# Peptides against a protein of PDB entry 4J2C: the designs that were tried, part 55

Target 1, 107 residues: chain A of PDB entry 4J2C
Amino acid sequence: MEDPFFVVKGEVQKAVNTAQGLFQRWTELLQDPSTATREEIDWTTNELRNNLRSIEWDLEDLDETISIVEANPRKFNLDATELSIRKAFITSTRQVVRDMKDQMSTS

## One batch from the design tools (peptide; made by RFdiffusion4, then SolubleMPNN)

Design b2_p18_8_s4 (from b2_p18_8, 9 letters changed)
Fold by OpenDDE base, seed 1:
Formats: C-alpha cells, sequence, structure tokens
Structure b2_p18_8_s4 (fold): chain B 107 residues (1-107), chain A 18 residues (1-18)
C-alpha cells in the first residue's frame, strides 16, 4: 500500500461497519426492554460513540488531505476520478455518521 | 513540504488505530 490514504479509508470503513452493527444492537435493546440490561445498553452506547468519534477524527484528516492535494496538485499523482471518489467517500461517510448521531440524540 | 504534510497527516491517523 503505497498511499496511506487507503489505509485510513480502510480503517474508517471498518469503523463504519462496526458502528452500524452497534447501532443496530442499540436500536434492538431500546425497542425491547425485556431483553436489555443497563450494562449492555451502556456498553453498546459507549462503543458506538467511540467508533463514531474515531470516524469523525479520521474524516477530518482525510478532508485535510484533499485540501493539501488541491492546493498543489502537481505534487501528487491523483487523477480527477480518484479525487472525486475520495471526496464522495468523505461526504457519504459523514452523512452516515450524522444519521446515526441524529437518531441517538432524539432517543 | 505539501507532500510531507500529506503523509504525516495520514500516518498519524494510522497510528491512532494501533
Amino acid sequence: as target 1 above (107 residues)
Amino acid sequence: SDVERYYKLLLESVKRHS
């Protein structure tokens, strides 16, 4: 892996997948209190928040790399298509995080 | 340089994931 961007992207994607699983469990626990313990609710909530925070931190770094590349594109061997894909990934991932956070804040 | 900033930023992100 020559470009560390893809390493971070991979870590973000893993965290997103983990967060989505935790979010699903979080929803299930709140929808059926008879099967939920305070311990599992708290653990799930904390793990979910930690993953979301990690994602947001990485997205800030990835977003800054976009700015760096666009400020001096000749120093980087990135074509327009790849740059577009990177931007789309950041935008769509932020939306996924926002959707989960919005639902958590209204519960 | 911009290239150094680019890699430093990403490598620091990688390090956070241990």
Scores: peptide ipSAE 0.715, ipTM 0.956, DockQ to the pose 0.816
Fold by OpenDDE base, seed 5:
Structure b2_p18_8_s4 (fold): chain B 107 residues (1-107), chain A 18 residues (1-18)
Amino acid sequence: as target 1 above (107 residues)
Amino acid sequence: SDVERYYKLLLESVKRHS
């Protein structure tokens, strides 16, 4: 069996891409009210929040796997480079999510 | 075990996307 970390990572990446698209639309709707309906704003907002929540949940799981590996690295066939990449992915993805959430909370 | 916990954790995450 392949390392399921990459499956979850892939799902997170897909959710990030989806969220970024929704966020862009969300921004456009708020910047030009003449082209926006309350229904689309609500739908976009809800879908965006759902994606962000999904990402955050997965990131918690991914983050915990890092702790598990670091607690007993000999049991896992992972080198320092791979762990660094995983940590960087989690950190950068959290930042992307936080940036979107910060903008949403101030609107 | 740690390995079991690792896989269980990730497989549950995968399951959420099924």
Scores: peptide ipSAE 0.714, ipTM 0.955, DockQ to the pose 0.889
Fold by OpenDDE base, seed 2:
Structure b2_p18_8_s4 (fold): chain B 107 residues (1-107), chain A 18 residues (1-18)
Amino acid sequence: as target 1 above (107 residues)
Amino acid sequence: SDVERYYKLLLESVKRHS
């Protein structure tokens, strides 16, 4: 763990994968009530929201690290390419979360 | 310092997943 950024990034990626699975199940449950129980709907919804919230929290931290690095780049061993990769990860992940949240809010 | 802030921020995030 030389640079803990990748650790957080990894945790975010895991949470995204989990959320995507939960979102798929959430969609299935709501689109076919005959196969859904209130208990599973509630569990799935809560787990999904928890994962999304966790992701958003981490993304805020990751985004702030970008600002810190850009404010004093000489203190960090990050080239422009790596910084771009980090920014792209944050941006794309936020979009993934936003897409799921948008669909949940309109259900 | 900026480095300290950087690590403090990330390590706190890591702790949330422990």
Scores: peptide ipSAE 0.715, ipTM 0.956, DockQ to the pose 0.843
Fold by OpenDDE base, seed 3:
Structure b2_p18_8_s4 (fold): chain B 107 residues (1-107), chain A 18 residues (1-18)
Amino acid sequence: as target 1 above (107 residues)
Amino acid sequence: SDVERYYKLLLESVKRHS
């Protein structure tokens, strides 16, 4: 294991991909109720929420690592470019999650 | 230490996915 940040980042990316697939199905089920069973709706909704929660939790941890690094940058082998990429990842991923959550809350 | 906190935080995150 090199830097566990990238492991978590990878897990977040996987969860995002999974969530996006679930969100697409969730949308389809709601758009055409005749093709949707209650069981699939409930399962899809639950899995989607679980993935989003997982992502949010990881993002909190990743965000805190940024604070830790910035508090004592000399202790970490990170350049400004990498730190910027990490910050951008957290920000953009939060936006993706927020967009899905916003649509779910208004459905 | 900061390094320990860094790794502890991330490893706990990794553990949640195991």
Scores: peptide ipSAE 0.715, ipTM 0.956, DockQ to the pose 0.840

## One batch from the design tools (peptide; made by RFdiffusion4, then SolubleMPNN)

Design b2_p19_1_s1 (from b2_p19_1, 11 letters changed)
Fold by OpenDDE base, seed 4:
Structure b2_p19_1_s1 (fold): chain B 107 residues (1-107), chain A 19 residues (1-19)
Amino acid sequence: as target 1 above (107 residues)
Amino acid sequence: SAEERRKKLREEHKKFYYE
């Protein structure tokens, strides 16, 4: 069976790209209210939040896989380099999500 | 659908890591 980690990673990466686009639009709408409708603001905000939650959910699952692999090294036989890459992806992606959430919470 | 794909991924996740 193929390790589903990379498939989920790909989904997370796509969601991050989508969220970044939504975040950019969200920023633009709030910076110039004359170009913004309440409907678009609400839509953008909701879509952004949904994407961020989706990412966070996937990251939790990915993080769980790390724990499982580390608890069962002989079963999965992943080297330290691969585990490091996986951990770095989770950490960096969490930071990206946190940065967007922090900016949204202060607006 | 995306939801079905996600469900399948969760199932594969369970099979790979827990079984």
Scores: peptide ipSAE 0.417, ipTM 0.837, DockQ to the pose 0.820; fails the geometry check
Fold by OpenDDE base, seed 2:
Structure b2_p19_1_s1 (fold): chain B 107 residues (1-107), chain A 19 residues (1-19)
Amino acid sequence: as target 1 above (107 residues)
Amino acid sequence: SAEERRKKLREEHKKFYYE
């Protein structure tokens, strides 16, 4: 069986890209109310929040794999470089999500 | 579907890391 980590990583990245697109639209709608309907604002907001939630859920799963690998190094045989890449992805992605959430919560 | 694919990935994740 192959390690599914990078497949899930790819799915997370796709979700991040989708969320960033929704966030851009969300920002545009709030910046120019004359071109925005409440329906689109609500839809965009909900879709964005749903995407962010999905990302966070996947990141929790990915983060758990780090703990599992570190607890069972011989089973998975990952070198320090690969582990650092995995950790960096989780950390950086969490920051991207946090930045969007912070802006949404202050608007 | 994408949902089915994600479900399969979650199952594979469980098998690989927890079993």
Scores: peptide ipSAE 0.421, ipTM 0.839, DockQ to the pose 0.875
Fold by OpenDDE base, seed 3:
Structure b2_p19_1_s1 (fold): chain B 107 residues (1-107), chain A 19 residues (1-19)
Amino acid sequence: as target 1 above (107 residues)
Amino acid sequence: SAEERRKKLREEHKKFYYE
C-alpha cells in the first residue's frame, strides 16, 4: 500500500492556498468598507475559517503519523531526511495557519 | 465530491498506519 502522507500533504497545500486567497480578500474587504457587503464579508470569513479548520484537522492526522512512524521504524522504513521534511511541513504550515488566525482574532 | 475524497483519504490513512 502506498503511503497516503503525500496525498494528504497535497490536500493541505491546496487548502492553504485557498485560505491565503480568502484571507487576502478578507483583508481587502475590511480595508475598504465602502465596497464591502456584509454578505461577502460573512461568506469570506466563514469559508476562511472552514478552510483553516480543515487544515488543522489534517495537520493533526499528519502529526500523528509522525509519532506512529517514529514508534515503528522497522515497519515503515522512512529515512531521516524524509521524516525531517514531513516534520518541517507540519511545523511551517501550523505557523501559517496560526498567523492568519491571530490576525483574524485581532481585527 | 471533495467530502468523498477526504473520507477515502482518511480510510486509506487508517489502513496504512494502523493496520
Scores: peptide ipSAE 0.417, ipTM 0.838, DockQ to the pose 0.843; fails the geometry check
Fold by OpenDDE base, seed 1:
Structure b2_p19_1_s1 (fold): chain B 107 residues (1-107), chain A 19 residues (1-19)
Amino acid sequence: as target 1 above (107 residues)
Amino acid sequence: SAEERRKKLREEHKKFYYE
């Protein structure tokens, strides 16, 4: 059976790109009220939050796989390099999400 | 749909890591 980690990783990456686009639009709407409607602000905000939530959910699943692999190294036989890449992806992606959430909460 | 795809992935995830 193929490890689905990379597929989920790909989904997360796509969601991050989408979220970053939404975040940019969110920022633009708040910076120039003349071009913003309440409806678009609300829509953008909700879509952004939903995307971020989805990412966080997937990251939790991905993070759990790390624990499982580390607890059962012989079963999965992943090398240290690959595990490091997986961990780095989760860590960096969580930071990206946190940065957006922090800016949203302070604006 | 995206939800269906994610559901399938979660099922595969369960099979791979928990079985």
Scores: peptide ipSAE 0.418, ipTM 0.840, DockQ to the pose 0.836

Design b2_p19_1_s2 (from b2_p19_1, 10 letters changed)
Fold by OpenDDE base, seed 4:
Structure b2_p19_1_s2 (fold): chain B 107 residues (1-107), chain A 19 residues (1-19)
Amino acid sequence: as target 1 above (107 residues)
Amino acid sequence: SAAERRERARKELREFYYN
């Protein structure tokens, strides 16, 4: 079968975009209480948290695949450059998630 | 749905890398 890493990567990227939109709305709601309802604040917060959790879960799975490949290099025959790209994606995406979580925890 | 797509992708990931 075809390597499904890119499929999960694609879903993570979509989730990041969704989370960024939710984060922007979350910020707007907190900055202007007069236009914010408790319902929307709660909904946005919960959706954002759920989205971030999903991303973190998928990143964990992707990270495990890297460990498996590195432990079995001849089985998968993955190019070193491709492996580096995969690692960089996980690292950078984790940072994006961390930045949003840090701001949420201080608000 | 996104959840369904993620679940399918996760299953495929497990099938590919753990077998």
Scores: peptide ipSAE 0.617, ipTM 0.931, DockQ to the pose 0.832
Fold by OpenDDE base, seed 2:
Structure b2_p19_1_s2 (fold): chain B 107 residues (1-107), chain A 19 residues (1-19)
Amino acid sequence: as target 1 above (107 residues)
Amino acid sequence: SAAERRERARKELREFYYN
């Protein structure tokens, strides 16, 4: 069986792109209430929150795999460079999610 | 759907790393 880390990574990346689109719309709706309906605001907000939650969930799983690999390196045969790339992806993606969440919570 | 893909991917992840 091939390592499915990149599969989950890919889905996370897709979800991030979706969330960024929703976040952009969310921002636009709140910046110009005259062009926004309450229904769209609520829908966009809920969809965005759900997507962000899904991303965070997947990132937790990805982060756990790193711990598993580090606990049994011979089983997975991943070098330091690959592990660094994986860790960097998780860290940077968490930051992207956090930035959106911070803006939502302060609006 | 995206949700279905994510679920499959998560399942594969568990299968690979926990077994």
Scores: peptide ipSAE 0.616, ipTM 0.931, DockQ to the pose 0.849
Fold by OpenDDE base, seed 3:
Structure b2_p19_1_s2 (fold): chain B 107 residues (1-107), chain A 19 residues (1-19)
Amino acid sequence: as target 1 above (107 residues)
Amino acid sequence: SAAERRERARKELREFYYN
């Protein structure tokens, strides 16, 4: 079986792009109340939060795989550079999600 | 759908890393 880490990674990346689009719309709606309905604001907010939660869930699973690999290096035999890339992806993506969540919580 | 793709990916992840 092929390592599915990159498959989940790809889905996370897609979800991040979706979330960023929703976040942009969310920002626009709040910046121009005259063109925003409460219904659209609520929908956008809920969709954004749902996407962010999905991303966080997947990142937790990806992070767990790192621990599994590090505990069983001979079983998986991953390249050190690849492992670093995986760790960096999780770290940077968590930061992106955190930044959006922080801005939402202060608005 | 995106949800279906995510679920399939998560399933594959579990199968690969826990077996």
Scores: peptide ipSAE 0.618, ipTM 0.931, DockQ to the pose 0.827
Fold by OpenDDE base, seed 1:
Structure b2_p19_1_s2 (fold): chain B 107 residues (1-107), chain A 19 residues (1-19)
Amino acid sequence: as target 1 above (107 residues)
Amino acid sequence: SAAERRERARKELREFYYN
């Protein structure tokens, strides 16, 4: 069986792209209330929150796999470079999610 | 769907890393 880390990573990346699109629309709706309906604001907000929650859940699972690999290095045979790439992805993606959440909470 | 792909990916992840 091939390592499925990149499969989950890919789905997280797709979810981030979706969230960023929703976030942009969310910002546009709040910046111009004359063109916004309460229904679209609510829909966009809910979709965005759900997407961000899914991303955070998957990041936790990915982070746990890193701990498993580090505890069992001979079983998985991953080098330091690959582990660094995986850790960097999780860290940077968490920051992207946090930035969107912070802006939503202060609106 | 995206949800189905996500769930399949999660299952594969669990199968690979937790067994």
Scores: peptide ipSAE 0.618, ipTM 0.931, DockQ to the pose 0.842

Design b2_p19_1_s3 (from b2_p19_1, 12 letters changed)
Fold by OpenDDE base, seed 4:
Parts: C-alpha cells; sequence; structure tokens
Structure b2_p19_1_s3 (fold): chain B 107 residues (1-107), chain A 19 residues (1-19)
C-alpha cells in the first residue's frame, strides 16, 4: 500500500492555496467597504474559516502519523530527512494558518 | 461534507499507519 501521507499533504497544500486567495480577498473587502457587499464579506469570511478549519483537521491527522512513526521507527523505517520534511511541513503550515486566524480575530 | 472528507482521509491514514 502506498503511503497516504503525501495524498493528504497534497490536499492540505491545495487548501492552503485556496485559503490564501480567500484571505487576500477578505482583506481587500474590509479595506474598501465601498466596493464590498455584506453578502460577499460573509461568504468570503465563512469560506476562509471553513478552509482553515479543514487544514487544521488534516494537520492533526498528519501529526498523529508522525507520532506513530516516531514511536515505531523500525516498523516504518523512514529516512531521517523525509521525517524532518514531514514535521517541517506541519509546523510551517500551522504557522501560516495561525497568522491568518490572528489577523481575522483582531479585525 | 467537510467532516466526511476528513473522515475519508483519516481512514486512509489509519489503514496504513495502524496496520
Amino acid sequence: as target 1 above (107 residues)
Amino acid sequence: SREEERERKRKELREFYYK
């Protein structure tokens, strides 16, 4: 069986790209209310929050796999570099999500 | 739903990492 980690990772990356686009639009809408409708603001906000939540969910599941691998290193026999890349991906992606959430919560 | 999508991915991960 193929390791599904990369499949989920790919879906997270896609969601991040989507969220970044939504975040940009969200910022634009709030910066110039004259060009924004309440409907678009609400839609964008909800879509953004939903995407961020999905990312966080997937990261939790990916993080669990890291714990399993680290608890059973001989079973999975992952390359040290590969494991580092996986961990770095989770860490950096969490930071990206946190940054967007922080800006949204202070607005 | 988003919850269903998450569960799908979780199932795939579990099938590999808990086998």
Scores: peptide ipSAE 0.716, ipTM 0.956, DockQ to the pose 0.551
Fold by OpenDDE base, seed 3:
Structure b2_p19_1_s3 (fold): chain B 107 residues (1-107), chain A 19 residues (1-19)
Amino acid sequence: as target 1 above (107 residues)
Amino acid sequence: SREEERERKRKELREFYYK
């Protein structure tokens, strides 16, 4: 069985890419109200929030796997570099999500 | 649904990491 960490990581990355596109559109709609409909604003906002929530869910699950690996190092035999990459992915992705959420909460 | 997708991924992770 292949390690599903990278499968979930890939899905998180897809969701991040989608969220970034939605966030860009969200900012454009708010910057030019004359070209924005309430329907598109509401749809974009909802889709963005849903994507961000899904990302946070997956990051929680990925973070749990790291805890399991660190508690059972001999069972999984991950080298330090790989473990660092996994941790860095979670940390950096959480920051990306936080940045978008912070901007949404102030608008 | 998004909840179903999360559960799918959680099951995959659990099958590997709690084996």
Scores: peptide ipSAE 0.722, ipTM 0.957, DockQ to the pose 0.538
Fold by OpenDDE base, seed 5:
Formats: C-alpha cells, sequence, structure tokens
Structure b2_p19_1_s3 (fold): chain B 107 residues (1-107), chain A 19 residues (1-19)
C-alpha cells in the first residue's frame, strides 16, 4: 500500500481553496448588505462553517499519523525533512483556518 | 460523493498507519 498522507494533504488543500472563496464572498455580503439576500448570507455562512470543520477533521487525522510515525520511526523510515514538512503543513493550515474563524466570530 | 471519497481516503490512512 502507498502512503496515503499526500493524498489526504491534497484534499485538505482543495478544501482550503474552497473555504477561502466562500470566506471572500461572506465578507462581501456582510460589507454591502444592499447587494445581499438573507438566503445567500445563510447559505454562504453554513457552507463556510461546514468546510472549515471538514478541514479541521482531516488535520486531526493527519496529525495523528505524525504521532504514530514518531512512536515507530523504524517502521515507516521517514527522514527528518519529510516529517518536518508534514508538521509544517498541519501547523500552517490550522493557522489559516483559525484566522477565518476568528474573523467570523468577531462579525 | 465528496463525503464518500473522504471516507475512503480516511480508511486508507487507518489501514496504512495502524497495520
Amino acid sequence: as target 1 above (107 residues)
Amino acid sequence: SREEERERKRKELREFYYK
């Protein structure tokens, strides 16, 4: 079996791009109420929140794999550079999600 | 669906890392 980490990583990246598009529309709708319908505001808000929760779920799964690898280094034989890249991806993506959630909670 | 695809990949993660 091929290591599926990069496949899930790719799915997370796609979800982040989708969330960023929804977030942009969300900010536009709230900043110009005259051009917004309640239906679109509610739809965009719900889709954005669901997308962010999906990303967080996938990041938890990816983070768990890191713990497993570190507990069994000889079994997986990942070099320090690859492990660092995986950790950095999880950390930076969590920050992107956190930034969007913070802005939503203050609006 | 997207959810079905996600679940398949999550199962692959579990199978690879917990075997």
Scores: peptide ipSAE 0.556, ipTM 0.908, DockQ to the pose 0.842; fails the geometry check
Fold by OpenDDE base, seed 1:
Structure b2_p19_1_s3 (fold): chain B 107 residues (1-107), chain A 19 residues (1-19)
Amino acid sequence: as target 1 above (107 residues)
Amino acid sequence: SREEERERKRKELREFYYK
């Protein structure tokens, strides 16, 4: 069985791209109210928040696997480099999500 | 649903990491 970490990682990466697109639209709508309806703003905001939440959920689950691997190193035989890559992915992705959330909360 | 998708992924992860 292949390590499903990469399956979830891939889905998270896709979700990040989707969220970034929604975030861009969200920004555009708020920058030019004359071209934006409240309905589209609300829809975009809702979709964006839902996507960000989904990403955060997956990151929690991925983070749990890190803890399991670190607690059972011989069972999984992951070297330090691989583990570092996984940790870096979670950390950097959380930062991307946090940055978008911070900008949304200041509007 | 989003919750179902999360659960699916969680199940896949658990099958590997808790077996």
Scores: peptide ipSAE 0.719, ipTM 0.957, DockQ to the pose 0.560

Design b2_p19_1_s4 (from b2_p19_1, 11 letters changed)
Fold by OpenDDE base, seed 2:
Structure b2_p19_1_s4 (fold): chain B 107 residues (1-107), chain A 19 residues (1-19)
Amino acid sequence: as target 1 above (107 residues)
Amino acid sequence: SSMEEREKARKALHEFYYK
């Protein structure tokens, strides 16, 4: 059986791209109220929150796999470089999500 | 669908790491 970590990683990356697009639209709507409706603002906000929540869910799963691998190194046989890349992806992606959430909570 | 593919990936992850 092949390690599906990078399959999920790819799905997270796609979700991040989607969220960033929604976030951009969200920002545009708030910057120019004359071109925005309450309905689109609400829809965009909800879609964005849903996407961010999905990303966070997947990141938790990915993060747990790191713990599993580190607790059972003989079973999975991953080198330090690969683990580092996996950890870096989770950390950086969490930061991207956090930045969007912070802006949404303060706007 | 995207949601379906995401769920498949999650299931694969669980199968690999929790078996």
Scores: peptide ipSAE 0.542, ipTM 0.896, DockQ to the pose 0.860
Fold by OpenDDE base, seed 4:
Structure b2_p19_1_s4 (fold): chain B 107 residues (1-107), chain A 19 residues (1-19)
Amino acid sequence: as target 1 above (107 residues)
Amino acid sequence: SSMEEREKARKALHEFYYK
C-alpha cells in the first residue's frame, strides 16, 4: 500500500491556496465597502472560515500520522529527513492559517 | 468532487496508518 500522506498534503496545499484567494478577496471587500455587497462579504467570510477549519482538520490528521510513525519507526521506514519535512509542513501551514485567522478576528 | 476526493484521501490515510 502506498503512503497517502502526500495526497493529503497536496490537498491541504490546494486548500491553502483557495483560502489565500478568499482571504485576499475578503480583505478587498472590507477595504472598499462601496464596491462590496453584504452577500459577498458573508459568503467570502463563511467560505474562508470553512476552508480554514478543513485545513486545520487535515493538519491534525497528518500530525497524528507523525506520532504513529514515531511510535513505530521500523514499520514505516521513514528517514529523519522525510519526517522533518512532514513536520515542517504542518508547522508552517498552521502558521499560515493562524495568520489569516488572527487578521480576521481583529476585523 | 473535491470533497469526495478529500474524504477518500482521509480514509486512505486512516487505512494506511491504522492498519
Scores: peptide ipSAE 0.542, ipTM 0.897, DockQ to the pose 0.883; fails the geometry check
Fold by OpenDDE base, seed 3:
Structure b2_p19_1_s4 (fold): chain B 107 residues (1-107), chain A 19 residues (1-19)
Amino acid sequence: as target 1 above (107 residues)
Amino acid sequence: SSMEEREKARKALHEFYYK
């Protein structure tokens, strides 16, 4: 069985790109009310929040796998480099999500 | 669908790491 970590990682990366697009649109709508409707703002906001939630969910699952691997090193036999890459991905992606959420919460 | 793909990925993840 192939390790599905990279599959989920790919899905997260895809979701991040989608979220960033939605975030950009969200920002544009709020910056130029003349081109925005309440309906579009609400739709964009909800879609963005849903995407961010999905990302956070996947990151939690990925983070848990790391804990499992570290608790059972012989079973999975991952090298230090790969483990570091996995951890770095989770950390950096959480930061990206947090930045968007922070901006949304203060608007 | 994207939702279906995500669900498959989650199931695979669970199967691999909790098996």
Scores: peptide ipSAE 0.545, ipTM 0.898, DockQ to the pose 0.869
Fold by OpenDDE base, seed 1:
Structure b2_p19_1_s4 (fold): chain B 107 residues (1-107), chain A 19 residues (1-19)
Amino acid sequence: as target 1 above (107 residues)
Amino acid sequence: SSMEEREKARKALHEFYYK
């Protein structure tokens, strides 16, 4: 069986790109209320929040796989470089999500 | 759908790492 980590990673990356687009629109709508409808603001906000939650959930699953691999290294035979890449992806992606959430919480 | 694909991937992940 092929390791599905990269599949989930890909889905997370797609979600991040989508979230960043939604976040940009969210920012624009709040910065210029004259060009924003309540409906679009609400929709954008909800979509963004849902997307961020989805990302966070997937990151937790990905992070758990790392713990499993480290607990049973011989079962998975994952080299240090690949493991490092996976860890870096999770760390950097969490930071991206956190940055957006921080800005939303202060607005 | 994208949601279906995401769920499928998550299930595959669980199957691979928890079997």
Scores: peptide ipSAE 0.544, ipTM 0.897, DockQ to the pose 0.857

Design b2_p19_2_s1 (from b2_p19_2, 12 letters changed)
Fold by OpenDDE base, seed 2:
Structure b2_p19_2_s1 (fold): chain B 107 residues (1-107), chain A 19 residues (1-19)
Amino acid sequence: as target 1 above (107 residues)
Amino acid sequence: SDEKKYEEFFEKAKKRKEE
């Protein structure tokens, strides 16, 4: 069985890709209101927020796994490189989410 | 326990993979 971290990581990556597409559409809709309906704006906004929340929830779980491993490193046998990659993924993904949320909150 | 939480994470991930 694949390392469960990679399963959730994959789901997060998919959600990030989806969110990025939705965010792009969201910006386009707000950029030219004459070509946008309120219904599409609301739908896009809601879908985007849902994806972002999903990502954040998964990141919490992923982050917890790291905490668990670091609390007992001898038990879980992850090398420093892999652990660093996992941490970097969480950090960078949180930044991506935060950037989108910040832009949404200021619009 | 932390181990239980890890196991729950594992099982949840397995379910996601099967879906």
Scores: peptide ipSAE 0.238, ipTM 0.790, DockQ to the pose 0.767
Fold by OpenDDE base, seed 4:
Structure b2_p19_2_s1 (fold): chain B 107 residues (1-107), chain A 19 residues (1-19)
Amino acid sequence: as target 1 above (107 residues)
Amino acid sequence: SDEKKYEEFFEKAKKRKEE
């Protein structure tokens, strides 16, 4: 069985890629009303929000695993380098989500 | 317990992988 962290990490990465595509379309729709329909705007907005919510939920789970491992690193055979990589992934991903959410809240 | 929480995460991840 693959490390369970990588399973969720992979899904988060996929959701981020999806969200970035949706965000780009969302931006395009708002910038060009002549090509934007209410239906597509609503669909894109909802899909984007759902993806962002999914990412945030998974990041909470991933963050919890780090706390558990840090409480007893020897038990889980995870070195400091790997923990740093995992922490960096969570931090950077949260920033990506925050950037999109900030722009959505101001539009 | 932390062990229980980690096990729950593990089982959740297994389920995702199977789907």
Scores: peptide ipSAE 0.232, ipTM 0.784, DockQ to the pose 0.810
Fold by OpenDDE base, seed 3:
Structure b2_p19_2_s1 (fold): chain B 107 residues (1-107), chain A 19 residues (1-19)
Amino acid sequence: as target 1 above (107 residues)
Amino acid sequence: SDEKKYEEFFEKAKKRKEE
């Protein structure tokens, strides 16, 4: 069994890729209404928001694990380098999600 | 507790990998 952080990290990465694909389609549908139906727009929007919500939930869990590890680093055998990598992943992923959400809210 | 939360996280992660 690999480190549980990497399992969830992998799930988040998959969800990000899915969300980015949905976001691109969402953008295309809104940019060319002649090729879009309301049904597809609604479906795409819903799927996108669901993926973003899933990512945000997982990021909260990942962030909490970091706090737990930092409270007792010896118990969990994680060095400063690995913790930095984990923190960077959470920070950068939150930014990716925020960028998509911001664009959706202004459309 | 922190230990309980971490264990729950671990178990959920294991479940995801097994699915």
Scores: peptide ipSAE 0.232, ipTM 0.786, DockQ to the pose 0.792
Fold by OpenDDE base, seed 1:
Structure b2_p19_2_s1 (fold): chain B 107 residues (1-107), chain A 19 residues (1-19)
Amino acid sequence: as target 1 above (107 residues)
Amino acid sequence: SDEKKYEEFFEKAKKRKEE
């Protein structure tokens, strides 16, 4: 069976890709109002926010697993390299989400 | 407990994989 961390990691990665596409469309719609309908703007905004919330929720769960592993390293048998990769993934993904949220809040 | 939380995470992940 696949490591459960990677299962959720994969889901997060898919959600990030979806969010980035939605964010790009959101930006395009706001940059050229003549091509944008209120319906598409609202739909895109809602879908984007939903994806971002999903990502943030999963990141919290992933972050908790790291804390659990670090509390009992012998039980879970993860080496330092793998643990660093997991931490880096969470940190970088949070930054990606924050960047999109910051831009949305200023628009 | 931390172990229980991890198990819950594990089960949820398994469910996602199966769907």
Scores: peptide ipSAE 0.229, ipTM 0.784, DockQ to the pose 0.759

